# Ledger of designs, part 115: peptides against a protein of PDB entry 5D63

Target 1, 292 residues: chain A of PDB entry 5D63
Amino acid sequence: SLRRGIYHIENAGVPSAIDLKDGSSSDGTPIVGWQFTPDTINWHQLWLAEPIPNVADTFTLCNLFSGTYMDLYNGSSEAGTAVNGWQGTAFTTNPHQLWTIKKSSDGTSYKIQNYGSKTFVDLVNGDSSDGAKIAGWTGTWDEGNPHQKWYFNRMSVSSAEAQAAIARNPHIHGTYRGYILDGEYLVLPNATFTQIWKDSGLPGSKWREQIYDCDDFAIAMKAAVGKWGADSWKANGFAIFCGVMLGVNKAGDAAHAYNFTLTKDHADIVFFEPQNGGYLNDIGYDSYMAFY

## One batch from the design tools (peptide; made by RFdiffusion4, then SolubleMPNN)

Design b2_p18_8_s3 (from b2_p18_8 with Y2S Q3H K9A)
Fold by OpenDDE base, seed 2:
Order: C-alpha cells, then structure tokens, then sequence
Structure b2_p18_8_s3 (fold): chain B 292 residues (1-292), chain A 18 residues (1-18)
C-alpha cells in the first residue's frame, strides 16, 4: 500500500512527470506531462498523497506548490477527460478528487485510478513533450500500457522514518532523547538546504560568547528552513526536514548545537554546521537531544 | 542550563566564518 507522503510522480514509459502547469492555484489548471531534473525540487511536480480512511488504497493528491488537488474534470469516464488542479480538501468525498493508487502488474510502478469513473491517469500517447496532455482514460489494472504506469518517487519521510535514521547513526549518545515536531517531512537536496542557509544571513552572522553562539546558529537555521517552507508551498500537512541537535564531545566536558538533515536515500542523517555551512558525517559530538 | 552541561558548555563552539 502506498504510504502517506510527498511524491514526485514519473511516467514509467518516458522521462515525464505529472506537473501542475505553472503551479497555478486556479481551478481548472491543466495537469500535464513535463520534464524534470533528478535530485532537484521540481516545484510544480510534488504531490502530497493523503490516504482516505476506510477506503482501500484511495488518496487525494495535493499539489505541494499550489495547494490544489488533482481533479478529473466532471468525473467523466470518457477517454481523454482532462485532469486538472482544483481546490479541495485532503479528506474530500468528491469522487473527482479521489484516486485509487495501487501497484501495476510490473510490481514497481503504480496506476492511478479515479475512484468514481474507474478510468486511469494517462499520459496521452506517451508524449514526452512539455505540456503533454494527461487525461482520464479507460484501462485495467493488469494492462501493461506505460502511458498509465507511474513511479512514485518518495520525496518525504515520516517522523518514524526520520527517527529510525537517527537511531542508526553512530554519533548518538546513550542518553539521547528525540522530540518529533511534525508527522511528515519534505527532504531537501543539499543544494537547496545550503541556499536556504545562505539566504538566512547566517554566513554573515558573528559568533558571540553565549549571546549568539552555536545554539543560536542552529535554531536560526531551523527557523530559516521553516520560513522557506511556509513561503514556498501552499499545501499543508507536512514540514521541511531540518533538525537541531545538542551533542556532547567524547570527553564529556563540552557541548555543541548543530543541525542535521537526511541523506538522499533517507536512510541516514548528515550533520550540518550552521556556522560555516559544512556537511559532516562526524561533527565531533554525540547527540543527547534532538528536535525536528 | 544550556545543553545541560552548565553555563560554559559551548566552549568548543566554532567561530563564525569571517
């Protein structure tokens, strides 16, 4: 079963992703096929999948950028029916915005079936061009047509997954206590994380004993990431991953505050030093406390 | 106390990059 999370949804046949055109929040904005760049944000191409309670394998798909939802126009079962962005809510009962998402016959890709019409999200003609039509189309779950097969590349982690990544790290103190602040986290590529750091003013901030030292830098970075998230995305129900850690050195006589994020595969953490923008696998401290 | 190690707990903090 597909987990709640943020996904980049890529066609199984051609290098095209499900894109909300121009990231527009207007009702009826076309959802189209569009090129993407791996390991980047792909702003208009991120979708929050929210599972519907008591409806098996059924979700709403909220565009992260616009805050609007994938919508089958008039819920029509006609082949070629437009799929658009439309205002909605995560737990809507509108069948135009309910999507049953299950594995295709290949066991890797998914098919996206409209709950009401029972038609499938289709990259029409497998067109790889930017702006290619995405429509509802007749199909079956077992059909091998790549026009209706989609890879769901998970761009977020649950709090539990983040917790597990932390727990696997060797630089965690025996007294570690973690505090989870949110349920789902968009994981940024390092380039974006670094850019947020640069834009925060932290590179020009002066270290001052106690009054603006390591904890201030670490908290300021987290605040900057939080603000970036709020300013960048209209969808709700997720956070941007940026942790704060307090660590103690091996001698046990000094402490440090620093940040951390997740690796690309979401399996591990990497430490981030907000005083210099460095990424480190070992920051020289063992964390006894984190919040994220 | 900050960091649970007392007032001087941050003695090993890095200097800011100039």
Amino acid sequence: as target 1 above (292 residues)
Amino acid sequence: SSHGLGAAANAAALAAVA
Scores: peptide ipSAE 0.032, ipTM 0.696, DockQ to the pose 0.101
Fold by OpenDDE base, seed 4:
Structure b2_p18_8_s3 (fold): chain B 292 residues (1-292), chain A 18 residues (1-18)
Amino acid sequence: as target 1 above (292 residues)
Amino acid sequence: SSHGLGAAANAAALAAVA
C-alpha cells in the first residue's frame, strides 16, 4: 500500500515526470509530462498523496506547489480525457479527484486509476517531450503498458520515520528527549538546504557571546527553513524537515546547538552547522534534546 | 543543559565554531 507522503511521480517508460504546467493554481491547468533533474526539488512535480479513510488504496493527489488537486476532467471515461489541476480538498468525495493507486504487474511501478471512471493516468503515446499530454485512458491493472506505469519516489518522511532515523544515529545521548512538531516532512536536497542557509543571512552573521551564539544560529536556520516552506508551497499538511539539536561533548564540559536533516535515502540524519554551513556525520556532540 | 539558563549556567555553551 502506498503511504501518505510527498512523491515525485516518474513514468516507467521514459524519463518524464507528472508536472503541473507552470505550477499554476488555476482550475483546468494541464498536467503534463516534463523532464526532471534527479536530486533536485522539481518544483511543479511534487504531489502530496492523502489516503482516503475507508476507501482502499485511494488517494487525493495535491500538487505541492499550487495546492490544487489532480482532476480528471468531468470524470469522463473517454480515452484522452484531460487530467488537470483543480481546486479541491484532501478528503473530497468528488470522484474526479479520487485516485486508486496500486502496484502494477511489474511489482515496482504503480498505476493510477480514477476512482469514478476506472480509467488510468496515461502519458499519451509515451511522449517524452516537455508538455506531453497526460490523460485518462482505458486500461487494466495487469497490462504492462509503460504509458500507464509510474514510479512513486517518496520525497518526504513521517515523523515516525524521522524519529527512527535519529534513533539509529550513534551521536545520541542517553538522556535524549525528542519533540516532534509535525506529521510529514519534505526532505530537501542538501543544495536546497544550503541555499536556504545562504539566503537567511546566517553566513554573514556575527557570533556574539550569549546574545547571538550557537542556539541563535540553529533557531535562525530552522526559522529560515520554515519561512521558505511557507513562501514556496501552497499545499498544506506537511512541513519542511529541519531539526534543532542540543548536544554535549564527550568530556561533558561543553554544549552546542546545531541543526540536522535527513540523508538522501531518509535512513540517517546528517548534522548541519549553521555557523559555517557544514554537513557532518559527527559534529563532536551527543544530542540530549531535539525538536523537528 | 546550559541552554536556556542564566548567564552563569550558560558557561557550558560553546564559543564560535573553530
Scores: peptide ipSAE 0.024, ipTM 0.662, DockQ to the pose 0.108; fails the geometry check
Fold by OpenDDE base, seed 1:
Structure b2_p18_8_s3 (fold): chain B 292 residues (1-292), chain A 18 residues (1-18)
Amino acid sequence: as target 1 above (292 residues)
Amino acid sequence: SSHGLGAAANAAALAAVA
């Protein structure tokens, strides 16, 4: 089953992603096929899938940028019915905004079926051009038509997944205590994470004994990421991943505060030194506390 | 930098990253 999370949704047939045109929050904004750049944010192409309680394999899809929801116009079962962004709520009962998402017959891609109409999200004619129509279209779960098959590239982690990544890292102290602040985290590419760091002014910040030292840098980075999240996205129900750690060195005579994020595959953590913007697999400290 | 402990050790850690 598809997990709750943020996804980049890519057509199985052509290099096109499900895009909310111009990221507009206006009701009726077209959802279209659009090119994408791997390992980038793809701003208008991120969707928060929220599972509906007690309805198997059924979700709302909230556009991360606009905060609007994928909506089948009038819930019509007619082939070619527009799929648009529309205002909604995560746990709506409106069948126009409820999508059953299950594996296709190929076992890798998914199909996206409207709960009410039973039609499928279709990249019309498999058109790879920017702005290509996405519509509800007749189909079946077992059809092999790539116009209706989508790869769900997971761009986020649950708090449990983050916790697991931390737990398997060798640089965790025996006294470690972790504090989870949110439930789902968008994981940024390092380039984006670094850009936030640069834009925060931290590269120009001066280390000062006690008054602005390692903990201040680490907390300032987390605050900068939090602000970036709030300023960048209109959807709710997720955070941007940026952890803070307190660590002790092997000798036990020095402590440090630093950041961490997740690797691209979300399986491991990587340490980030907010004083210099460096990414490290080993920062020279074992974490006894983290919050993220 | 350091919190509550020797700053010199943290400075050394930064230097190792540079």
Scores: peptide ipSAE 0.021, ipTM 0.679, DockQ to the pose 0.099; fails the geometry check
Fold by OpenDDE base, seed 5:
Structure b2_p18_8_s3 (fold): chain B 292 residues (1-292), chain A 18 residues (1-18)
Amino acid sequence: as target 1 above (292 residues)
Amino acid sequence: SSHGLGAAANAAALAAVA
């Protein structure tokens, strides 16, 4: 079963992703095929999949940027029916916005079936051009048609997955205590994380004994990421991953406060020094406390 | 400090990072 999370949804046949055109929140905004850049944020192409309780393999798909939902126009079963962004709610009963998502016959990609119409999300003619039509189209679960097969690249982690990544890191102190603040986290590319750091003004901030030292830098970075998240995305039900750690050195005579994020594969953490914007696999401290 | 070490420890940490 597909996990709750944020996904970049890529066609199995051509290098095209499901894109909400211009990220517009207007009802009826076309959902289209569009090129994407790996290892980037792909702003209009992120979808929060929310599983519907007691309805097997069925989700709403909320565009992260617009806060609107994938919607089959009028719920029509006609081939070529537009798929658009439309206002909605995560647990709607509107069958126009309910999508059954299961593995395709190839075992790696998914098909996206409208719950009501039983038609499938289709990249019409496999058109790889920007703005190519995405529509509801007739099909079956076992068909091999790549126009209706989609890779779900997970761009987020659950709190449990983040916790597991921390737990297996070698730079965790025996006294470590972690505090989880949210349930699901969008994991940013380092380039985006760095840009937030730059825009926060932290690169120009002066270290001052106690009054603005390591903890202030680390907390300011987390606050900047939080604000960036709030300002950038209209969808709810997720956070942006940015942790704060307190660590002690091997000698036990020095402490530091710093940030951390997750690696690209979400399996590990990487430390971030908010005083200089550096990423490190070893920051020279073992964490005894984190919140994220 | 909130994590049990004084400003000198923070300064030392900064020096190590810089």
Scores: peptide ipSAE 0.027, ipTM 0.692, DockQ to the pose 0.125

Design b2_p18_8_s4 (from b2_p18_8 with S1G Y2S Q3H)
Fold by OpenDDE base, seed 2:
Structure b2_p18_8_s4 (fold): chain B 292 residues (1-292), chain A 18 residues (1-18)
Amino acid sequence: as target 1 above (292 residues)
Amino acid sequence: GSHGLGAAKNAAALAAVA
């Protein structure tokens, strides 16, 4: 089954993603097909899928940017019914905003069925143009129609996945203790992570013994990422991934505080030095503590 | 050791936390 998480939802037939037009929070904002850039944020095209308890394979889809939900207009079963952003809640009972999401017959893509109408989210005519209509349309689970097949590109990790990525890193001390602060984390591209670092003022911050040293830099970076998240997204129920580590060197006579994020495939961590904005596979320390 | 700005880390304080 589809896991709770943030997804970029891409059509299986054409290079178009499910886009909330202009990221608007207004009720009735069109959801449309739109081009996307791989390995970027794609601001209006991120969706938090929240599984509905005790309803098999059924989710709400919250637009990360607007905080509104994918909504089938009037829950109509008519082909061509608009799919829009609309205010809602993660665990709504409104069938207009409930989506059964299951694997298509190809085993890779998903189909998105409205829970009430039993129609499917359809990129009308497979139109690859920006602003192309997305609508509810008749269909079946077994049909191979790419207009109704969607790849769910996972843009987030659970705390458990993050924990697993840390655990397999070779630069973890035997005494390591990790502290998980959130449940789900949007993983940023390094370019975005670096931009947050730049915008934080850390590149111009002066290192000062004890009073503003490695721990201050590392905490300031985490705070900057947290603020960026709060300022950038209207959806709730997720965080932005930015870890803080405390590490000890091989000699055991020096310690350091630094950041880390996840690699693109979410399988590994990469260390980030907030004092210079560098990414490293080996920062020269073994982590004995992290929080993220 | 030092990183970035070339200054020594807060070794003593962080070591106490360890």
Scores: peptide ipSAE 0.029, ipTM 0.722, DockQ to the pose 0.252
Fold by OpenDDE base, seed 4:
Parts: sequence; C-alpha cells; structure tokens
Structure b2_p18_8_s4 (fold): chain B 292 residues (1-292), chain A 18 residues (1-18)
Amino acid sequence: as target 1 above (292 residues)
Amino acid sequence: GSHGLGAAKNAAALAAVA
C-alpha cells in the first residue's frame, strides 16, 4: 500500500507530472500535466498523500505549495471531468477529494481512482505538453493504458525512516540519543539545501569563540531551513528535513556541532558543515546527540 | 553552550581545510 508521504506524481507514459497550475490556491485551479526537472523541488508538483483511517488505500492529496486538495469537479463520473485544486481538509469525507490509490497491473505504477465516481485520474490523450488536461476518466484497475498510470516518487521520509538512516551510519557514538521533532520530512535536493544555506547569510558569518561557534552555525542552519519551509509551502503536516548533531572526535578531546540531511535515495545521511557549506560522508566526529 | 577547546580546535581545523 502507498505510505503517507509527499510524492512527485509522474505519468507512466510521458515525462509529465501532476501539476497544480501556477501553484494557485484558488478553488477550481486546474491540475495539469507539466514537464519536470529531476532532482529539483518541482514546486507545484508535490502532493502530500494522507491516508484515510478505515478506508483502504484511500487518500487525500494536498498540494504542498497551495495547500489545496485534488478535487474531482462535482464528483462527476463523466469522462473528461476536470480535476482541480480545491480547499479541503486532510481527513475530509467529501468523496470529490478522496482518492483510492493502488498499484496498476504493471506492479510499479499506481492508478488514482476517485472514491465516489470510480473514475481514474487521466492525462487526457497522453498529452505531454505543458498544461495538458488531467481529468477523471472511465477505466479499470487492470487496464494498461498509460494515461491513467502514475509513478509515485517519494520525496519525503517518515521520522522512523530518518531514524533508520541514522542508525546504520558508521559515525554514531555508542551514547547516541536522537530526538525526533516531526513525523514526516520533505527531503531537499542538495542544491536547494545549499541555496537555503547561502540565503541564510551563514557563508558570510564569522566564527567567534563561544559567542558564535559551531553550535550557533548548526542551529542557524536548522532555523533557516525551518523558516524556508514555512515561507515556501502552504500545506501543513510535514517538516523540512534538516538535522542538528553534536559529535565527539575519535580521540575524545574535541566536540563539534553540525548538520545533516538525507541522501537522494533516503537510505543514508550525509553530514553538512554549516561553517563552509560542505557535504561530507565523514565529518570526523561520532554523533552522541541529534535532533531533527 | 560552547564545546570549549573542542570548538576552537574545530574552527581552526575547518579553516585549514577550507
């Protein structure tokens, strides 16, 4: 089954993603096919899938940017019914905004069925052009039509997944204590993470003994990412991944504070040095504490 | 709080590597 999380939803037939046009929060904003750039944020194309309790394989899909929900216009079962962004709530009972999402017959892609109408999210005519219509359309779960098949590229991790990534890292001290601050985390591409670092002013910040040293840099980075998240996205129920660690060197005579993020595949952590913007697999310290 | 001598050494190390 599909896990709760943030997804980039890509058509199985053509290189188009499900895009909320202009990221607008207005009711009735068209959801369209649009090109995307791999390893980027794809701002208008991120969707938080929230599973509905006690309704198997059924979700709301909240656009991260607009905070609005994928909505089948009037819940109509007519082929060609518009799919739009519309105001809603994560646990709505409105069947216009409830989507049953299950694997297609190919075992890799998903189909997205409206709970009420039983029609499927369809990239009309498989049109790969920007702004191509996405609509509710008749179909079956077993049909191989790529217009109704979607790859769900997971862009987030649960706190448990992050914890697991930390736990398998070789640079964790035996006394390690981790503190989880949130439940679901959007994992940023390094380019975006670096841009936040640049925009924070940290590259120009002067190290000063005790008053602005390693912990200040690390916390400032965490704060910058948090603010970036708040300023960038209208959806709730997730955080932006940016960890803070305290570590001790092998000799035990020095300690450091630094950041970390997740690798692209979400399987591992990578250390980030906020004093220079470097990404390292080994920062020279073993973490005895983290919060993220 | 500060890591004391560790922080100072760390900063110096970073400055040398960067």
Scores: peptide ipSAE 0.028, ipTM 0.690, DockQ to the pose 0.069
Fold by OpenDDE base, seed 1:
Structure b2_p18_8_s4 (fold): chain B 292 residues (1-292), chain A 18 residues (1-18)
Amino acid sequence: as target 1 above (292 residues)
Amino acid sequence: GSHGLGAAKNAAALAAVA
């Protein structure tokens, strides 16, 4: 079954993603096919899938940018019914905004069925052009039509997955204690993470003994990422991944505070030095504490 | 511009703050 998380949803037939046009929060904003750029944020094309309790394989899909939900207009079962952004809630009972998402017959892509109408999200005619119509359309779970097949590229990790990635890292002290602050985390590309670091003013910040040293830099980076998240996205129920670690050197006579994020495949962590913006596989310290 | 890394803290000092 599909896990709770943030997804980039890509058509199985053409290089087009499910896009909320202009990221608008207005009710009735068209959801359309649009090109995407790999290894970027794709701002209007991120969707938080929230599983509905006690309803198998059924979710709401919240646009991360607008905070609105994927909505089948009037819940109509007619082929060609518009799929739009509309105000809603994560655990709505409105069947216009409830989507059953299961594997297609190919075992890799998903189909997105409206819970009420039983029609499927369809990239009409497989049109790869920007602004191509996405609509509810008749179909079956076993059909091979790529117009109704979607890859769910997971852009987030659960706290448990982050914890597992940390646990696999060799630079964790035997006394390590981790503190989880949120449940689901959008993982940023390094380029975006670095841009937040640059925009925070940290590159120009002066190290000063005790009064503004390693812990201040590390906390300032986390605060900058948190603020960026709050300012960038209207959806709730997720955080932006940026960890803080306290580490001790091998000799046990020096300690450091630093950041970390996840690798592109979400399997490992990479250390980030907020004093210079460097990414390192080994920062020279073993973490005895982290919070993220 | 970026600056060099500051000096590491004493391990006991950071451990006491955590």
Scores: peptide ipSAE 0.033, ipTM 0.719, DockQ to the pose 0.249
Fold by OpenDDE base, seed 5:
Structure b2_p18_8_s4 (fold): chain B 292 residues (1-292), chain A 18 residues (1-18)
Amino acid sequence: as target 1 above (292 residues)
Amino acid sequence: GSHGLGAAKNAAALAAVA
């Protein structure tokens, strides 16, 4: 039922997220409860859920920042067993790193059961403090204990979801052709997207006829986002969402190259002008081509 | 063709494929 994707995993009882301490890639790094800021990237708190083929509702959880995996220490079924980051692979057979994730009894939150031990990921005592222990703990699927219930806030979209968001936008030309470059995309908050734009040097780039104009700006922005992704995250199997569009105006006598990203709810696209860093719902062009 | 903002950009080239 849970889709492959990147999730921010938030406790159902207190405003605490599953955090890999300091984003460290060291084996045995504690996974802890930590505060989070809505609508931000929450660097150490993003997890790629990779479904295991032929094992129902079972995943590995890769920390996006560290590239390490959620690991139940020694696979122990004892209550209070540490949950840590540990080196691994997306399709491991190590039951210490296999997590069955299904809806809780409330139908909204999930429970995270270790495949081997059958214990559950537990925010010990529901402690909302930064650095609070997360451990394997005894439980059942139907138990209402909020210490073991987690909201999976989806931070990514599939290529199909991105395609659907584009398709329903009113600023798409009848001749539109889209080209999908990746399978899963982390969708950035606009503040992060803008910061990448600023750091790229594009705000200081001079527009020059043909030699460095709209397409150069749009491609440079996409390249900057791609590089930012590679430099920021150690996990693989996803991209950072940043599209390029070519569009034509209503009169049909002008064209433009620009960027786009997804809205916060991932249902729509918003246009981004890389020449000035502006976000627009209508950039004045209808897209006849996109790649993302 | 032309592109938006401060001046015509790669507008002619892109407009040709539009």
Scores: peptide ipSAE 0.030, ipTM 0.719, DockQ to the pose 0.274; fails the geometry check

## One batch from the design tools (peptide; made by RFdiffusion4, then SolubleMPNN)

Design b2_p19_1_s1 (from b2_p19_1, 7 letters changed)
Fold by OpenDDE base, seed 2:
Structure b2_p19_1_s1 (fold): chain B 292 residues (1-292), chain A 19 residues (1-19)
Amino acid sequence: as target 1 above (292 residues)
Amino acid sequence: SRVEALMQEGLAQLPSVLR
């Protein structure tokens, strides 16, 4: 089954993603097909899938940017019914906003069925143009029609997945203790992570003994990412991934505070030095404590 | 151990590798 998480949802037939037009929070805002750029944020094209308890394979889909939900207009089963953004809640009982999401017949893509109408989210005519209509349309689970098949590219990690990535890293001390602060984390591209670092003022900050040293830099980076998240997104129920670590060197005579994030495939962590903005596979320390 | 001492003392007494 599809895991809770943030997804970029791409059509299986053409290079088009499910996009909330202009990222608007207004009720009735069209959801449309739109081009995307790989390895970027794609601001209006990120969706938090929240599984409904005790309803198999059924979710709400919240747009991260607007905080509104994917909604089948009037819950109509008529082919061509508009799919829009609309105000809602994560655990709504409104069938207009409940979507059953399961694997298609190809075993890789998903189909998105409205719970009430039993129609499917359809990129009308497979139109690859920006602003192409997305609508509810008749279909079956076993059909191969690419207009109704979608790749769910996961853009987030659960706290458990982050924990597993940390556990796989060779630069973790035997005394390591980790502290999880949130449940789901949007993982940023390095370019975005670096831009937040630049905008924080840290590149111009002066190292000063104890009063503004490694721990202050690492915490300031964490705070900057947190603020960026709060200022950028209207949806709730997720955080932006940015970890803080304390580590000891191999000689056991020095310690350091630094940041870390996840690699593109979410399988590994990469260390980030907030004093110079560098990414490293080996920062020269083994972590004995982290919070993220 | 030295590591345990570092953990107890925190980083307040240990300057960053970068100066």
Scores: peptide ipSAE 0.031, ipTM 0.627, DockQ to the pose 0.099; fails the geometry check
Fold by OpenDDE base, seed 4:
Structure b2_p19_1_s1 (fold): chain B 292 residues (1-292), chain A 19 residues (1-19)
Amino acid sequence: as target 1 above (292 residues)
Amino acid sequence: SRVEALMQEGLAQLPSVLR
């Protein structure tokens, strides 16, 4: 079953993703096919899938950028019915905004069925052009039509997954205590993470003994990421992944504060030094405390 | 232990790798 999370949803037939046109929060904004760039933030193409309690395989899909929800216009079962962004809530009972998402017959892609109409999200004619129509269309779960098959590329991790990634890292002290601040985290590509770091002013910040040292840099980075998240996305129910760690060196004669994020595959953590913007697999310290 | 002391209150008192 599909896990709660943030997804980039890509057509199985052509290199097109489900895109909320212009990221607009207006009711009735078209959802369209659009090109995307791998390993980047595709701003209008990220969707938070929230599972509906006690309704198997059924979700709302909230656009991260606009904060609006995928909506089948009037819940119509007519082929060609528009799929739009519309205001809503994560746990709505409105069948226009409820989507049953299950594996297709190929076992890799998913199909997205409207709960009420039983029609499927369809990239009309498999059109790969920017702005191509996405509509509700008749179909079945077992059909192989790539117009209705979608890859769900997970762009987030749960707090449990983050915890697991930390736990298996070799640079964790035996006295480690971690504190989870949120439930679901958008994981940024390093390029975006670095850009936030640059924009924060930290590259130009001067290290000063105690008054502005390692802990200040690390906390400032986390604050910058948090603010970036708040300013960039209208959806709620997720955070941007950026951790703070306190660590001690092997000799036990020095301590340091630093940041960390997750690797591209979300399986491991990578350390980030906010004083120089470096990514390291080994920062020279074993973490005894983290919050993220 | 010294390590325990560092973990509790030592960040400001101990050298960092980056100075």
Scores: peptide ipSAE 0.025, ipTM 0.664, DockQ to the pose 0.084; fails the geometry check
Fold by OpenDDE base, seed 5:
Structure b2_p19_1_s1 (fold): chain B 292 residues (1-292), chain A 19 residues (1-19)
Amino acid sequence: as target 1 above (292 residues)
Amino acid sequence: SRVEALMQEGLAQLPSVLR
């Protein structure tokens, strides 16, 4: 029942996440346990789970940063077999890179079983240290061993989820029309979103009537986020969430273009004013059009 | 529901000038 998406995968026993060491795209790069910082981009610790058609609960796991895939070395069923990053494709038939992911016995965490070997991704000895070994290990689905239990924290939203978040917002015009550009979106922390805004040069841009006004600012922000995404991540099949809205004021005599992103819980949108970098729950306009 | 409504087809009324 795991959905396609980008996940931060955290051990159920200790505060350690599944990390591709140094984010390296080299074949055989170790996947290790590593500490993480909540509400930040943990660059080497994001994984795109792509469901395999017609194979129940089975996925490839692509490291977002490197574009390589979680790989059980030689597909070996031996306990202690290395789990590494390796080149691959989202819909590979290579059982070394196919992972059955289902709920553990606790109903909250998941276990990650190699499709071929039937061994499980294991944080060896539950070691919480940076660089701790992650390996394939013997196990069963019903075991309670936290070394093999993982929380899948969703870091992305589907277009449908984004649409639902917009629909819940009170600042949407009755004539609203939304246009979905992609299928899955990495949702950025505000701090990262703001940094992209700063790096774009928009803080130093001057508003000029018609020639560089609200729509230019909003589109420039969208473009900056898009470029940031392309420059930052090697994986494909997702976008970075940054919306553009056109809105009308309550009086109906003024319109504005602005951006929006999602809140941390992905349940709501927050408006972003690219002319000053502000986040607002109410920007003073009701959106009649969005694309994201 | 509003969610359902936003998923339906419809054309927006557009102001002529943005600010």
Scores: peptide ipSAE 0.044, ipTM 0.612, DockQ to the pose 0.089
Fold by OpenDDE base, seed 3:
Structure b2_p19_1_s1 (fold): chain B 292 residues (1-292), chain A 19 residues (1-19)
Amino acid sequence: as target 1 above (292 residues)
Amino acid sequence: SRVEALMQEGLAQLPSVLR
């Protein structure tokens, strides 16, 4: 089954993603097909899938940017019914906003069925143009029509997945203790992570013994990422991934505080040095403590 | 061990490699 998480939802037939037009929070804002750029944030095209307890394979889909939910207009079963953004809640009982999401017949893509109408989210005519209509349309689970098949590209990790990635890293000290602060994390592209670092003022910050040293840099970076998240997204129920680590060197005569994020495939961590903005697979320290 | 002692002392007692 589809896991709770943030997804970029891409059509199986054409290079188009499910996009909330202009990221608007207004009720009735069209959801449309739109081009996307791989390895970028794709601001209006991120959806938090929240599984509904005790309803198999059924979710709400919250647009990360607007904080509104995917909504089948009037819950109509008519082919061509608009799919829009609309105010809602994660665990609503409104069938207009409940979506059954299961694998298609190809075993890789998903179909998105409205719980009430039993129609499917359809990129009308497979139109790859920006602003192409996305609508509810008649269909079946077994049909091979790519207009109704979607790839769910996972853009987030659970705390457990992050913990597992840390555990696989060779630069973790035997005394390591990790502390989890949130449940689900949007993982940023390095370019975005770096931009937050630049905007934080850290590149111009002066290292000063004790008063503003490695721990201050690392905590300031985490704070900057947190603030960026709060300022950028209207949806709740997730955080932005940015960890802090304390580490000791092999000689045991020096310690350091630094940041870390996840690799693109979310399987590993990469270290980030907030004093110079560098990404490293080996920062020269073994972590004995992290919080993220 | 020395490493354990350093960890207990915290970063305030340990210099960073980056100075």
Scores: peptide ipSAE 0.029, ipTM 0.694, DockQ to the pose 0.098

